# Peptides against a protein of PDB entry 4BOS: the designs that were tried, part 52

Target 1, 163 residues: chain A of PDB entry 4BOS
Amino acid sequence: PVLTRTVVPADNSCLFTSVYYVVEGGVLNPACAPEMRRLIAQIVASDPDFYSEAILGKTNQEYCDWIKRDDTWGGAIEISILSKFYQCEICVVDTQTVRIDRFGEDAGYTKRVLLIYDGIHYDPLQRNFPDPDTPPLTIFSSNDDIVLVQALELADEARRRRQ
Target 2, 163 residues: chain A of PDB entry 4BOS as posed
Amino acid sequence: PVLTRTVVPADNSALFTSVYYVVEGGVLNPACAPEMRRLIAQIVASDPDFYSEAILGKTNQEYCDWIKRDDTWGGAIEISILSKFYQCEICVVDTQTVRIDRFGEDAGYTKRVLLIYDGIHYDPLQRNFPDPDTPPLTIFSSNDDIVLVQALELADEARRRRQ

## One batch from the design tools (peptide; made by RFdiffusion4, then SolubleMPNN)

Design b1_p15_8_s2 (from b1_p15_8, 11 letters changed)
Fold by OpenDDE base, seed 4:
Structure b1_p15_8_s2 (fold): chain B 163 residues (1-163), chain A 15 residues (1-15)
Amino acid sequence: as target 1 above (163 residues)
Amino acid sequence: AERLARGLEAARARA
């Protein structure tokens, strides 16, 4: 089995497209972003004590209006929210630093999904199998440390290609 | 990039 990258459109919603892809088992739907943006805004609005200006960098209401725009980029805050919503660990491997940032690692989730990030763009990761009749896997056990090693190897390879 | 950095720091602080 090989961990591979599926390149999604380099629009302002690549994070949402990538997360949707992995949590839905490998479904590419670039039109998912508006609904996911509204979902995030709804969650943020529901807990202004936790999602404070100190966390958001703007007021709760300003953030909700901002994230619902179709030209604003998602980041770590949105990943954290989506991890909690989907009840899974979201692991982001960074090709610039060759590090994995694990969101939801302390929540006790049994599942994890993986994204690759280059400093601007997010793409989903999947495990391909030699059997052509076996579909790619996007949801892994949170105990699967092999997939994290494979993600680091993939990121290191990507970094070397750009250097 | 700055927003991502702040978010990562906040997420790590909550862990």
Scores: peptide ipSAE 0.028, ipTM 0.669, DockQ to the pose 0.057
Fold by OpenDDE base, seed 1:
Structure b1_p15_8_s2 (fold): chain B 163 residues (1-163), chain A 15 residues (1-15)
Amino acid sequence: as target 1 above (163 residues)
Amino acid sequence: AERLARGLEAARARA
């Protein structure tokens, strides 16, 4: 089994596309972005006490309007929200630093998914199997630290290519 | 935490 990267479109919604891909078991659907944006906005709007201006950097309402635009980019706050929503750890391996940021690591989730991030663009990661009849795996055990090592290897290779 | 949970559950129900 090999951990590989699926390149999704380099559009404003790559984060949402990537998250959708991994949490849905490997379904590439860039058209999911509007719904994902609406989902996040709905969650934020549902708890203005928690999602305050201090957390969002803008008012709750301003954020909701902003994130629903098709030309705005998601980041750490959106990943955190999606981790909570899907009840899984979202691990982001950064190709610039060769580090993994784990979102939801303290929540006790039994599952983790992985994204690769280059400072601008997000892509999903999946485990491929030698048997062509075995579909790739995108949802891993939160105890599977081998997949994290493999993700770091991918990031390190990407870094070497840029340097 | 409780408020967040309620918000998330509401969002899940509507999603």
Scores: peptide ipSAE 0.022, ipTM 0.602, DockQ to the pose 0.025
Fold by OpenDDE base, seed 3:
Structure b1_p15_8_s2 (fold): chain B 163 residues (1-163), chain A 15 residues (1-15)
Amino acid sequence: as target 1 above (163 residues)
Amino acid sequence: AERLARGLEAARARA
């Protein structure tokens, strides 16, 4: 088995497309972003005490309006929210630093998904199998640390290609 | 919740 990336469109919604891909088992839907933006806004709006200005960097309402724009980029806050919503650990391997940022790591989730990030663009990761009849895997056990090693290897290779 | 809040404050980043 080998870990590979699926290149999604390089638009301002690549994070949402990538998350959707991995949590839905490998479904590429570049049009999913508006709905996911609304989902995040709905979650944030539902709990203004938890999603405070201190966390958001702006008022709850301002954030909701901002994230629903089609030209705003998702980041750590959105990943955290999506991790909680989908009840899975979201692991982001950074090709610039060759490090993995884990979101939801202390929540006790049994599942993890992986993204690869180059400082701007997000892509989803999947495990491919030699048997062509076995579809790629995008949802891993949270105990599968081998996939994290493989992700680091991909990131290191990507970094070397740019140097 | 408090731990998450601290994490979000520290890691508040956008692509």
Scores: peptide ipSAE 0.027, ipTM 0.652, DockQ to the pose 0.039
Fold by OpenDDE base, seed 5:
Order: sequence, then C-alpha cells, then structure tokens
Structure b1_p15_8_s2 (fold): chain B 163 residues (1-163), chain A 15 residues (1-15)
Amino acid sequence: as target 1 above (163 residues)
Amino acid sequence: AERLARGLEAARARA
C-alpha cells in the first residue's frame, strides 16, 4: 500500500475540494465549494458566542459574507469547522516544515483524513493498493499512525525537491 | 453529495 497525492485544481477553493474528496471516499468535485462555503457560513452564524471576533478576525457577519465569496481561501478555521461537521480528524501535512497539524485530535473521533499543504495549495491524500480492483482509501482509523508516517515521507520528499 | 445536502439542512435548522 502506498500513500499518494491527487492534485486538485489550483483555484481559490482547493481546501474545500480536497476535504470533499477525502470525506466522500475519493470523489473529485470542484463544483462543491459554493455549497461548502454556505455550510460553513450557516454554522458560524448559528453560534456567534463561540465564533467571535477574537477567533474570526472580523465580526461574525463580516466573516459569513467573506467566506461565501468565490475568491476567498479557506484555512484553519474552516478545517476546524469541517472536522466537527464530518466527525473526523483532519490531518494536514505541511511540505515546507514537514509537520502535521491535527484538527479534531481531542474530540475522540475514530476516523481521520489527510491533506497535504505547501503554504498556498491543498491537495488530498489517498492510500492505493496493489490489487487494481481495490479502490483507494481516503478514510483511515484514528489509530493508524502508519499513514501519518507515510504522509511525512511524502512531505519530506517534496521539500527536498525544492531545495 | 448526499451527505453535504443533509448537512446544509441541519445547519440551516441551527441558524
């Protein structure tokens, strides 16, 4: 089994496309972003006490209007929200630092998904199997630390290529 | 896609 990267379009919605890909079991749908942006805005609007200016960097209303634009990028706030919504740990491996940021790690989720990030662009990760009839896996056990090691290996290789 | 659709309905209900 080998962990591989699926390159998604380098548009302003790569995070949403990547998350959708892994949580839906490997479905590439670049058109998913508008609905995911609206989902996030609805969740943020529903809890203004938690999603305050201190967390958002802007008022609750300003954030909701901002994230629903088709030319704004998602980040840690959106990943945290999507982790809770999909009830899974989202692990992001950074190719610049060769580190993994884990979102939802204290929530007790039994599942984890993985993204790779280069400081600008997000892509999804999947496990391929030798048997061509076995489809790639995008949802892993939260106890599977081997997949985290494999993600770090991919990131380290990517970093070396840029040096 | 179906999961996302269900999520949107749930999110709107919470708002």
Scores: peptide ipSAE 0.030, ipTM 0.708, DockQ to the pose 0.033

Design b1_p15_8_s3 (from b1_p15_8, 8 letters changed)
Fold by OpenDDE base, seed 2:
Structure b1_p15_8_s3 (fold): chain B 163 residues (1-163), chain A 15 residues (1-15)
Amino acid sequence: as target 1 above (163 residues)
Amino acid sequence: SERFARGLRARLERE
């Protein structure tokens, strides 16, 4: 089995597309962003005490209006929220630093998904199997540390190609 | 809350 990258469109919603891909088992839907943006906004609006200005960097209302825009980019805050929503660890491997940022690692989730990030763009990662009839895996056990090693290898290869 | 999130998840999965 090999960990591979699926390139999603380089639009302002690549994070949402990538997350949707991995949590839905490998479904590429570039049109998922509007609904996911609304989902995040709804979650944030539902708990203004937790999602405070200190966390959001702006007022709760301002954030909700901002994230629902078509041209705003998702980041760590959105990943954290999506991790909680989907009840899974979201691991982001950075090709610039060859490091993995883990979201939800302390929540005790049994599942993890992986994204690859180059400082601007997010793509989903998947495990391909030798058997062509076995579909790629996007949801891994939180105990599967091999997939993290493979993700780091992918990031390192990507970095080497750029240098 | 988890209950709220589960409700939203169910809706999202139907779309």
Scores: peptide ipSAE 0.027, ipTM 0.663, DockQ to the pose 0.025
Fold by OpenDDE base, seed 5:
Structure b1_p15_8_s3 (fold): chain B 163 residues (1-163), chain A 15 residues (1-15)
Amino acid sequence: as target 1 above (163 residues)
Amino acid sequence: SERFARGLRARLERE
């Protein structure tokens, strides 16, 4: 089995497209972003005490209006919310640092999904199997540490190619 | 918010 990267469009919604891809088992849906943005805005608006200006970098209302725009990028806050929403770990391997940031690792989720991040763009990761009749896997056990090693190897190779 | 989230999941799963 080989862990591979699926390149999604380099638009302002690559995070949302990538998350949707992995949590839905490998489905590319470029139209998913608007509703996901609305979900995030709703969750943020519902808890202004937690989602304070200190966390958001702007007022709660300003953030909600901002994230609902089609030209704004998601980040750690959005990943954290989506991790809770889908009840899974979201593991992001960074090609610049060759590190994995794990969101939801302390929540006790049994499943994890993986994204690869280059500093500005997110792509989903999937495991391919030698049997052509076996579809790629995008949802892994939270106990599967081999996939994390493979993700690091993939990121390291990407980093070396840029050197 | 939870009601909204459930509705969104249902829509996303249909796509």
Scores: peptide ipSAE 0.027, ipTM 0.652, DockQ to the pose 0.026
Fold by OpenDDE base, seed 3:
Structure b1_p15_8_s3 (fold): chain B 163 residues (1-163), chain A 15 residues (1-15)
Amino acid sequence: as target 1 above (163 residues)
Amino acid sequence: SERFARGLRARLERE
């Protein structure tokens, strides 16, 4: 089994496309972003006490209007919200630093998904199997540390290619 | 909350 990268479109919604891909078991849907942006806005609007200006960096209403725009980029706040919504760890491996940021690691989730990030663009990661009849795996056990090692190896190789 | 998230997922799946 080998961990591989699926390149999604380099548009303003690559984070949403990548998350949708891994949490839905490998479904590429470049049109998923508007609904996911609405989902995040609804969650934020539903709990203004938790999603305060201190957390959002702007008012609750300003954030909701901002995230629903088709030209705004998602980041750590959106990943955190999506982790809670889908009830899984979202692990992001950075090709510039060869480090993994784990979102939802304190929640006790049994599942994790992986993204690769180069400072600008997000792509989903999947495990491919030698048997061509076995579909790729995108949802891993939160106890599967081998997949994290493989993600670091993939990021390290990407960094070496740029040097 | 988890309860809210489940309810929201159900509504979005029906749309």
Scores: peptide ipSAE 0.026, ipTM 0.650, DockQ to the pose 0.025
Fold by OpenDDE base, seed 1:
Structure b1_p15_8_s3 (fold): chain B 163 residues (1-163), chain A 15 residues (1-15)
Amino acid sequence: as target 1 above (163 residues)
Amino acid sequence: SERFARGLRARLERE
């Protein structure tokens, strides 16, 4: 088994497409972003006490309007929200630093998913199997540290190719 | 809440 990336469209919604891909078991749906943006906005709007200006960098209402735009990019705030929503750890391996940022690591989730990030673009990661009839795995055990090592290796290789 | 999230998740998964 080897960890690989699936390149999703380099549009403003690559984070949402990538998250959707991994949490849905490898379903590529480039049209998922509008609904996911609305989902995030709804979650944020539902708890203005928690999602304050201190967290959002803007008012609750301003953020909700902003994230629902089709040309705004998701980041750490959105990943954190999606981690909570999907009840899984979201691990983002950065090809520029060769480090993994783990979202939801202290929440006690039993599942983790992985994304690869190059400073601008997000792509999903999956484990491919030798048997072509066995579909790739995108949802891993939160105890599977091997997949994290493989993600770091993948990121390091990507970095070397660009440098 | 989890109840809220489950409802939204179900909606999202239907797309």
Scores: peptide ipSAE 0.027, ipTM 0.667, DockQ to the pose 0.026

Design b1_p15_8_s4 (from b1_p15_8, 10 letters changed)
Fold by OpenDDE base, seed 3:
Structure b1_p15_8_s4 (fold): chain B 163 residues (1-163), chain A 15 residues (1-15)
Amino acid sequence: as target 1 above (163 residues)
Amino acid sequence: SERLARGLARRLEEA
């Protein structure tokens, strides 16, 4: 099996498209962003004590209004929220640093999904199998450290191509 | 950790 990258549209919603892809088992839906933005806003609004200005960098209401705009970009805050919502570890491999940021790693989730990030754009990662009848896997065991190694290798190769 | 991830998120918003 080999880990591969699925390129999603390079728009302001690539994070949401990528997360949706991996948590839904490999479904590419570039139109998923508005609903996911609303989902995040709803979660944030539902717990203003936890999602405080200290965490958000702005008031709870300001964040909710901001994230629901169709021209704003998601980042670490949104990833952490989506990790909690989907109850999985979200691992982001950075092609600039060849490092993996893990969200939800201390929550005890049994599953992990992987994204690749180049400093601007997010794409989902999947495991492809030699059997053509076996669909790609996007949801991995949280004990599967091989997939993390493969993600680092993928990121390292991407970095070398840009040097 | 998720705690560290929250810290990172905060730093990114403030940067």
Scores: peptide ipSAE 0.026, ipTM 0.654, DockQ to the pose 0.049
Fold by OpenDDE base, seed 2:
Structure b1_p15_8_s4 (fold): chain B 163 residues (1-163), chain A 15 residues (1-15)
Amino acid sequence: as target 1 above (163 residues)
Amino acid sequence: SERLARGLARRLEEA
């Protein structure tokens, strides 16, 4: 069992593509971004009291218009929203710092998914199995801390390659 | 699933 990185296109929607990949069990769909953006905008619009200007950095309406643009980048706000929507912990391992940011860690979710981030680009992570007939796993138990260790190892290797 | 997500999004829009 090995944790590996699947490289998705380096476009403005890599976060959405990566999240879609892991939450859908390993489905690469670079065209998923418009739907993901609409989903996020709808969630934000549905609760203007929670998704306030203080949280969004802009008015609720401005954010919704902004995130639906095809040239805007997703980040922590979008990850938080997607974590809540999919009811899973989203763990992002940063190759620059070799640290994991855990979104939804306090929500009591039973599942976690993993992304790798280099400061600009997001990619999804998956566990491969020795049996070629066993498909890769992208959704892990929130109690599976081995996968977090493996993610840190991947990040450390990536960092060393650049230094 | 993608189908489920779309369904939930539609329900939010209708609410």
Scores: peptide ipSAE 0.033, ipTM 0.646, DockQ to the pose 0.031
Fold by OpenDDE base, seed 1:
Structure b1_p15_8_s4 (fold): chain B 163 residues (1-163), chain A 15 residues (1-15)
Amino acid sequence: as target 1 above (163 residues)
Amino acid sequence: SERLARGLARRLEEA
């Protein structure tokens, strides 16, 4: 089994496309962003005490209006929210630092998904199998630390390609 | 950690 990167469109919605891909078991849907943006806005709006200006960097209402725009980029705030919504750990391997940022690791989730990030663009990661009839795996056990090692290897390879 | 994630999110907003 090999961990591989699936390149999604380099548009302003790459985070949403990537998350959707992994949580839905490998479904590429570049049109998923509007619904996911609205989902995030709904969650934020529902709990202004938790999603405060201190966390959002803007008022709750301003954030909700901002994230629903079709030209704004998602980041760590959105990943945290999506981790909570999908009840899974979202692990982001950074090709610039060759480090993994784990979102939701304190929540006790049994599942984890993986993204690869280059400082601007997000792509989903998947495990491929030798059997062509076995679909790639995108949802891993939160105890599967081998997949994290493989993600770091992918990031290191990407870093070396840039040197 | 979740705490770290929130911190990173704030830094991104301030950048």
Scores: peptide ipSAE 0.026, ipTM 0.658, DockQ to the pose 0.052
Fold by OpenDDE base, seed 4:
Structure b1_p15_8_s4 (fold): chain B 163 residues (1-163), chain A 15 residues (1-15)
Amino acid sequence: as target 1 above (163 residues)
Amino acid sequence: SERLARGLARRLEEA
């Protein structure tokens, strides 16, 4: 089995498209962003004590209005929220540093999904199997450390191609 | 770690 990257559109919603892809088992839907933005806004609005200005960098309401715009980029806060919502680790391998940032690592989730990030753009990762009739896997066991090693290898190769 | 990951980029599309 080989871990591979599925390139999603390089738009301002690539994070949402990538997360949707992996948590839905490999479904590419570039039109998913508006609903995912609304989901995040709803979660943030529901807990203003936790999602404070210290966390958001702006007031709760300002953030909700901001994230629902179609031209704003998601980042660590959105990944953290989506990890909690989907009850899985979201592991982001960075091609610039060859490091994995694990969101939800201390929550005890049994599943993890993987994204690859180059400092600007997010793409989803999937495991391909030799049998063409076996669909790619996007949801892994949180005990599967092999997939993390493979993600680091993939990121290292991507970094070398850019240098 | 998730704490360190808070540094991941959040941007506005440039007009």
Scores: peptide ipSAE 0.025, ipTM 0.606, DockQ to the pose 0.059

## One batch from the design tools (peptide; made by RFdiffusion4, then SolubleMPNN)

Design b1_p16_1_s1
Fold by OpenDDE base, seed 4:
Parts: C-alpha cells; structure tokens; sequence
Structure b1_p16_1_s1 (fold): chain B 163 residues (1-163), chain A 16 residues (1-16)
C-alpha cells in the first residue's frame, strides 16, 4: 500500500474540496465548497459564545458572511470546525516543515483523515492498494501510525523536490 | 502568523 496525493483545483476552495474528498471516502467534487462553507457558517452562527471574536478575528456574523464568499480561503479554524463536525482527526502534513498538525487529536476520535499542505494549497491523501478491486482508503484508524510515517515521507519528498 | 496561531490554540483549548 502506498500513500498518494490527489491534486485538487487551486480555486480558493482547495481546503473544502480536500476535506470533502477524504471524509466521503475519495469523492472528488470541486463543486462542494459552497455547501461546505454554509455548513461552517451554520456551525459558527449556532454558538456565538464559543465562536467569539477572539477566535474568529472578526464578529461572528462578519465571519459567517466572509466564509460564505466563494473567494475566501479556509484555514486552521475551519479545519478544527470540520474535524469536530465529521468526528475525526484531520491530520495536515506540511511540505515546508515536514511536520504534521493534528486537529482533533484530543477528542478521542477513532478515525483520521490526512491532507497535505504546501503553505498555500491543500490536497487530500489516500492509500492506494495493489489490488485493483480494492478502492483507495481515505479514512484511517486513529491508531494507524504507519499512515503518519508515510505522510511524513511524502512531505519530505515534496520538500526536496522544491528545494 | 502569530495571531492566527494564537487563535487556533485558543480554539483547540476551548474544544478540549
């Protein structure tokens, strides 16, 4: 089995496309972003006490309006929200630092998904199998440390290619 | 940025 990267469009919504891809088991849908943005806005709007200006960097309502725009970039805050929504760890391997940032790691989730990040763009990761009848895996056990090692190896290779 | 990192840390701490 090999951990591989699926390149998604760089259309300002790569984070949402990537998350959707991995949590839905490998479904590439670049048109998913508007609904994903609305989902995040709905969650944020539902708890203005928790999602405060201190967290959002803007008022709750301003954030909701902002994130629903088709040209705004999602980041760590959105990943944290999506981790909680989908009840899984979202592990982001950074090709610039060869580090994995784990979102939701303290929540006790049994599943994890993986993204690769280069500083401006997110892509999803999946495990491919030699058996052509076995579909790629995007949702891993949170106990699967091998996939994290493979992600670091993939990021290290990507880093070396850019240097 | 440092500000963004601080916000993320605060969010994760609040969710813990």
Amino acid sequence: as target 1 above (163 residues)
Amino acid sequence: SAAAAARVAALEAAQA
Scores: peptide ipSAE 0.025, ipTM 0.664, DockQ to the pose 0.034
Fold by OpenDDE base, seed 3:
Structure b1_p16_1_s1 (fold): chain B 163 residues (1-163), chain A 16 residues (1-16)
Amino acid sequence: as target 1 above (163 residues)
Amino acid sequence: SAAAAARVAALEAAQA
């Protein structure tokens, strides 16, 4: 089994496309972003006391309007919200630093998904199997540390290609 | 970004 990268469109919504891909078991849907943006906005709007200006960097209403725009980029705060919503750890391997940022690691989730990030663009990661009848795996056990090692290897290879 | 990291930290602190 090998960990591979699925390249999604390099648009403003690559984070949402990538998250949707991994949490839905490998479904590529570049049109999923509007729904996911609305989902995040709905969650934020539902609890203005928790999602305060201190967390959002702007008012609750301003954030909701901002995230629903088709030209705004998702980042760490959106990943945190999506991790909580989907009840899984979201691990982001960075090709610039060759490190993994783990979102939701203290929540006690039994599952994790993986993204690869180059400082601008997000792509989903999946495990491919030799048997062509076995579909790729995108949802891993939170105890599967091998997949984290493989993700770091992919990031290191990507970094070397840029040098 | 530093700003994003700070916001995540604030979110995690609020959940603690």
Scores: peptide ipSAE 0.025, ipTM 0.663, DockQ to the pose 0.032
Fold by OpenDDE base, seed 1:
Structure b1_p16_1_s1 (fold): chain B 163 residues (1-163), chain A 16 residues (1-16)
Amino acid sequence: as target 1 above (163 residues)
Amino acid sequence: SAAAAARVAALEAAQA
């Protein structure tokens, strides 16, 4: 497949680095995490009625302080928030289960981006083209189901390599 | 976990 994985640093901010990569069209910036953490905290703080302790698992303020630390890991809640912020579907293919978790799938977004997840680490996915002068694509049509098949193929291959 | 899934579902539903 022409869909490929770009390995980002295995630091505590791989989710943010990966999301930034795909939504910015393939820009690898491992230093983007602090601002993305702040963005999430700002969104959460702005709506304590919705982002309640029941949703966050901790108080709104505690979550905001927690997510802004440089050593805390982003997960599904952060992906959901980022999906809404960037107005795109975020599809996470899991190499352990060979399943795709689609965040924002019911929001009617016209665009989707893809990450690959192994239970600990997130990496971004991109479509490469034969023409070396054509840059890789990271933002796909939400109607492009072929890219989802290709993502599953990548995940299945990754799983087989570990077993 | 079921609890985590429920939280994610609530956030995703709000996006619709």
Scores: peptide ipSAE 0.026, ipTM 0.679, DockQ to the pose 0.031
Fold by OpenDDE base, seed 5:
Structure b1_p16_1_s1 (fold): chain B 163 residues (1-163), chain A 16 residues (1-16)
Amino acid sequence: as target 1 above (163 residues)
Amino acid sequence: SAAAAARVAALEAAQA
């Protein structure tokens, strides 16, 4: 089995497209972002005590208006919210540092999904199998640490290509 | 930054 990268459009919504891809089992839908942005805004608006200016870097209302714009980028806050919403660990391997940032690692989720990040763009990761009739896997066991090693190998190779 | 890391940690803790 080989871990591979699926390149999604380099638009302002690559994070949302990538998350949707992995949590839906490999469905590429570049039009998913508006609804996901609205979902995040609704969750943030529902708990202003937790999602304070200290957490958001702006007022609750300002953040909700900002994230619903079609030209704003998703990041750590959005990943954390989506991890909780989909009840899975989201692991982001960074090609600049060759590190994995794990979101939701202390929540006790049994499943994890993986993204690759280059400092600007997010892409989803999937495991391909030798049998062409076996579909790629995007949702892994949270006990599968081998996939994390494979993700680091992909990131290291990507970094070497750019240096 | 430290502030950014703190925000991530707080969000992750809330998921537990």
Scores: peptide ipSAE 0.026, ipTM 0.670, DockQ to the pose 0.030

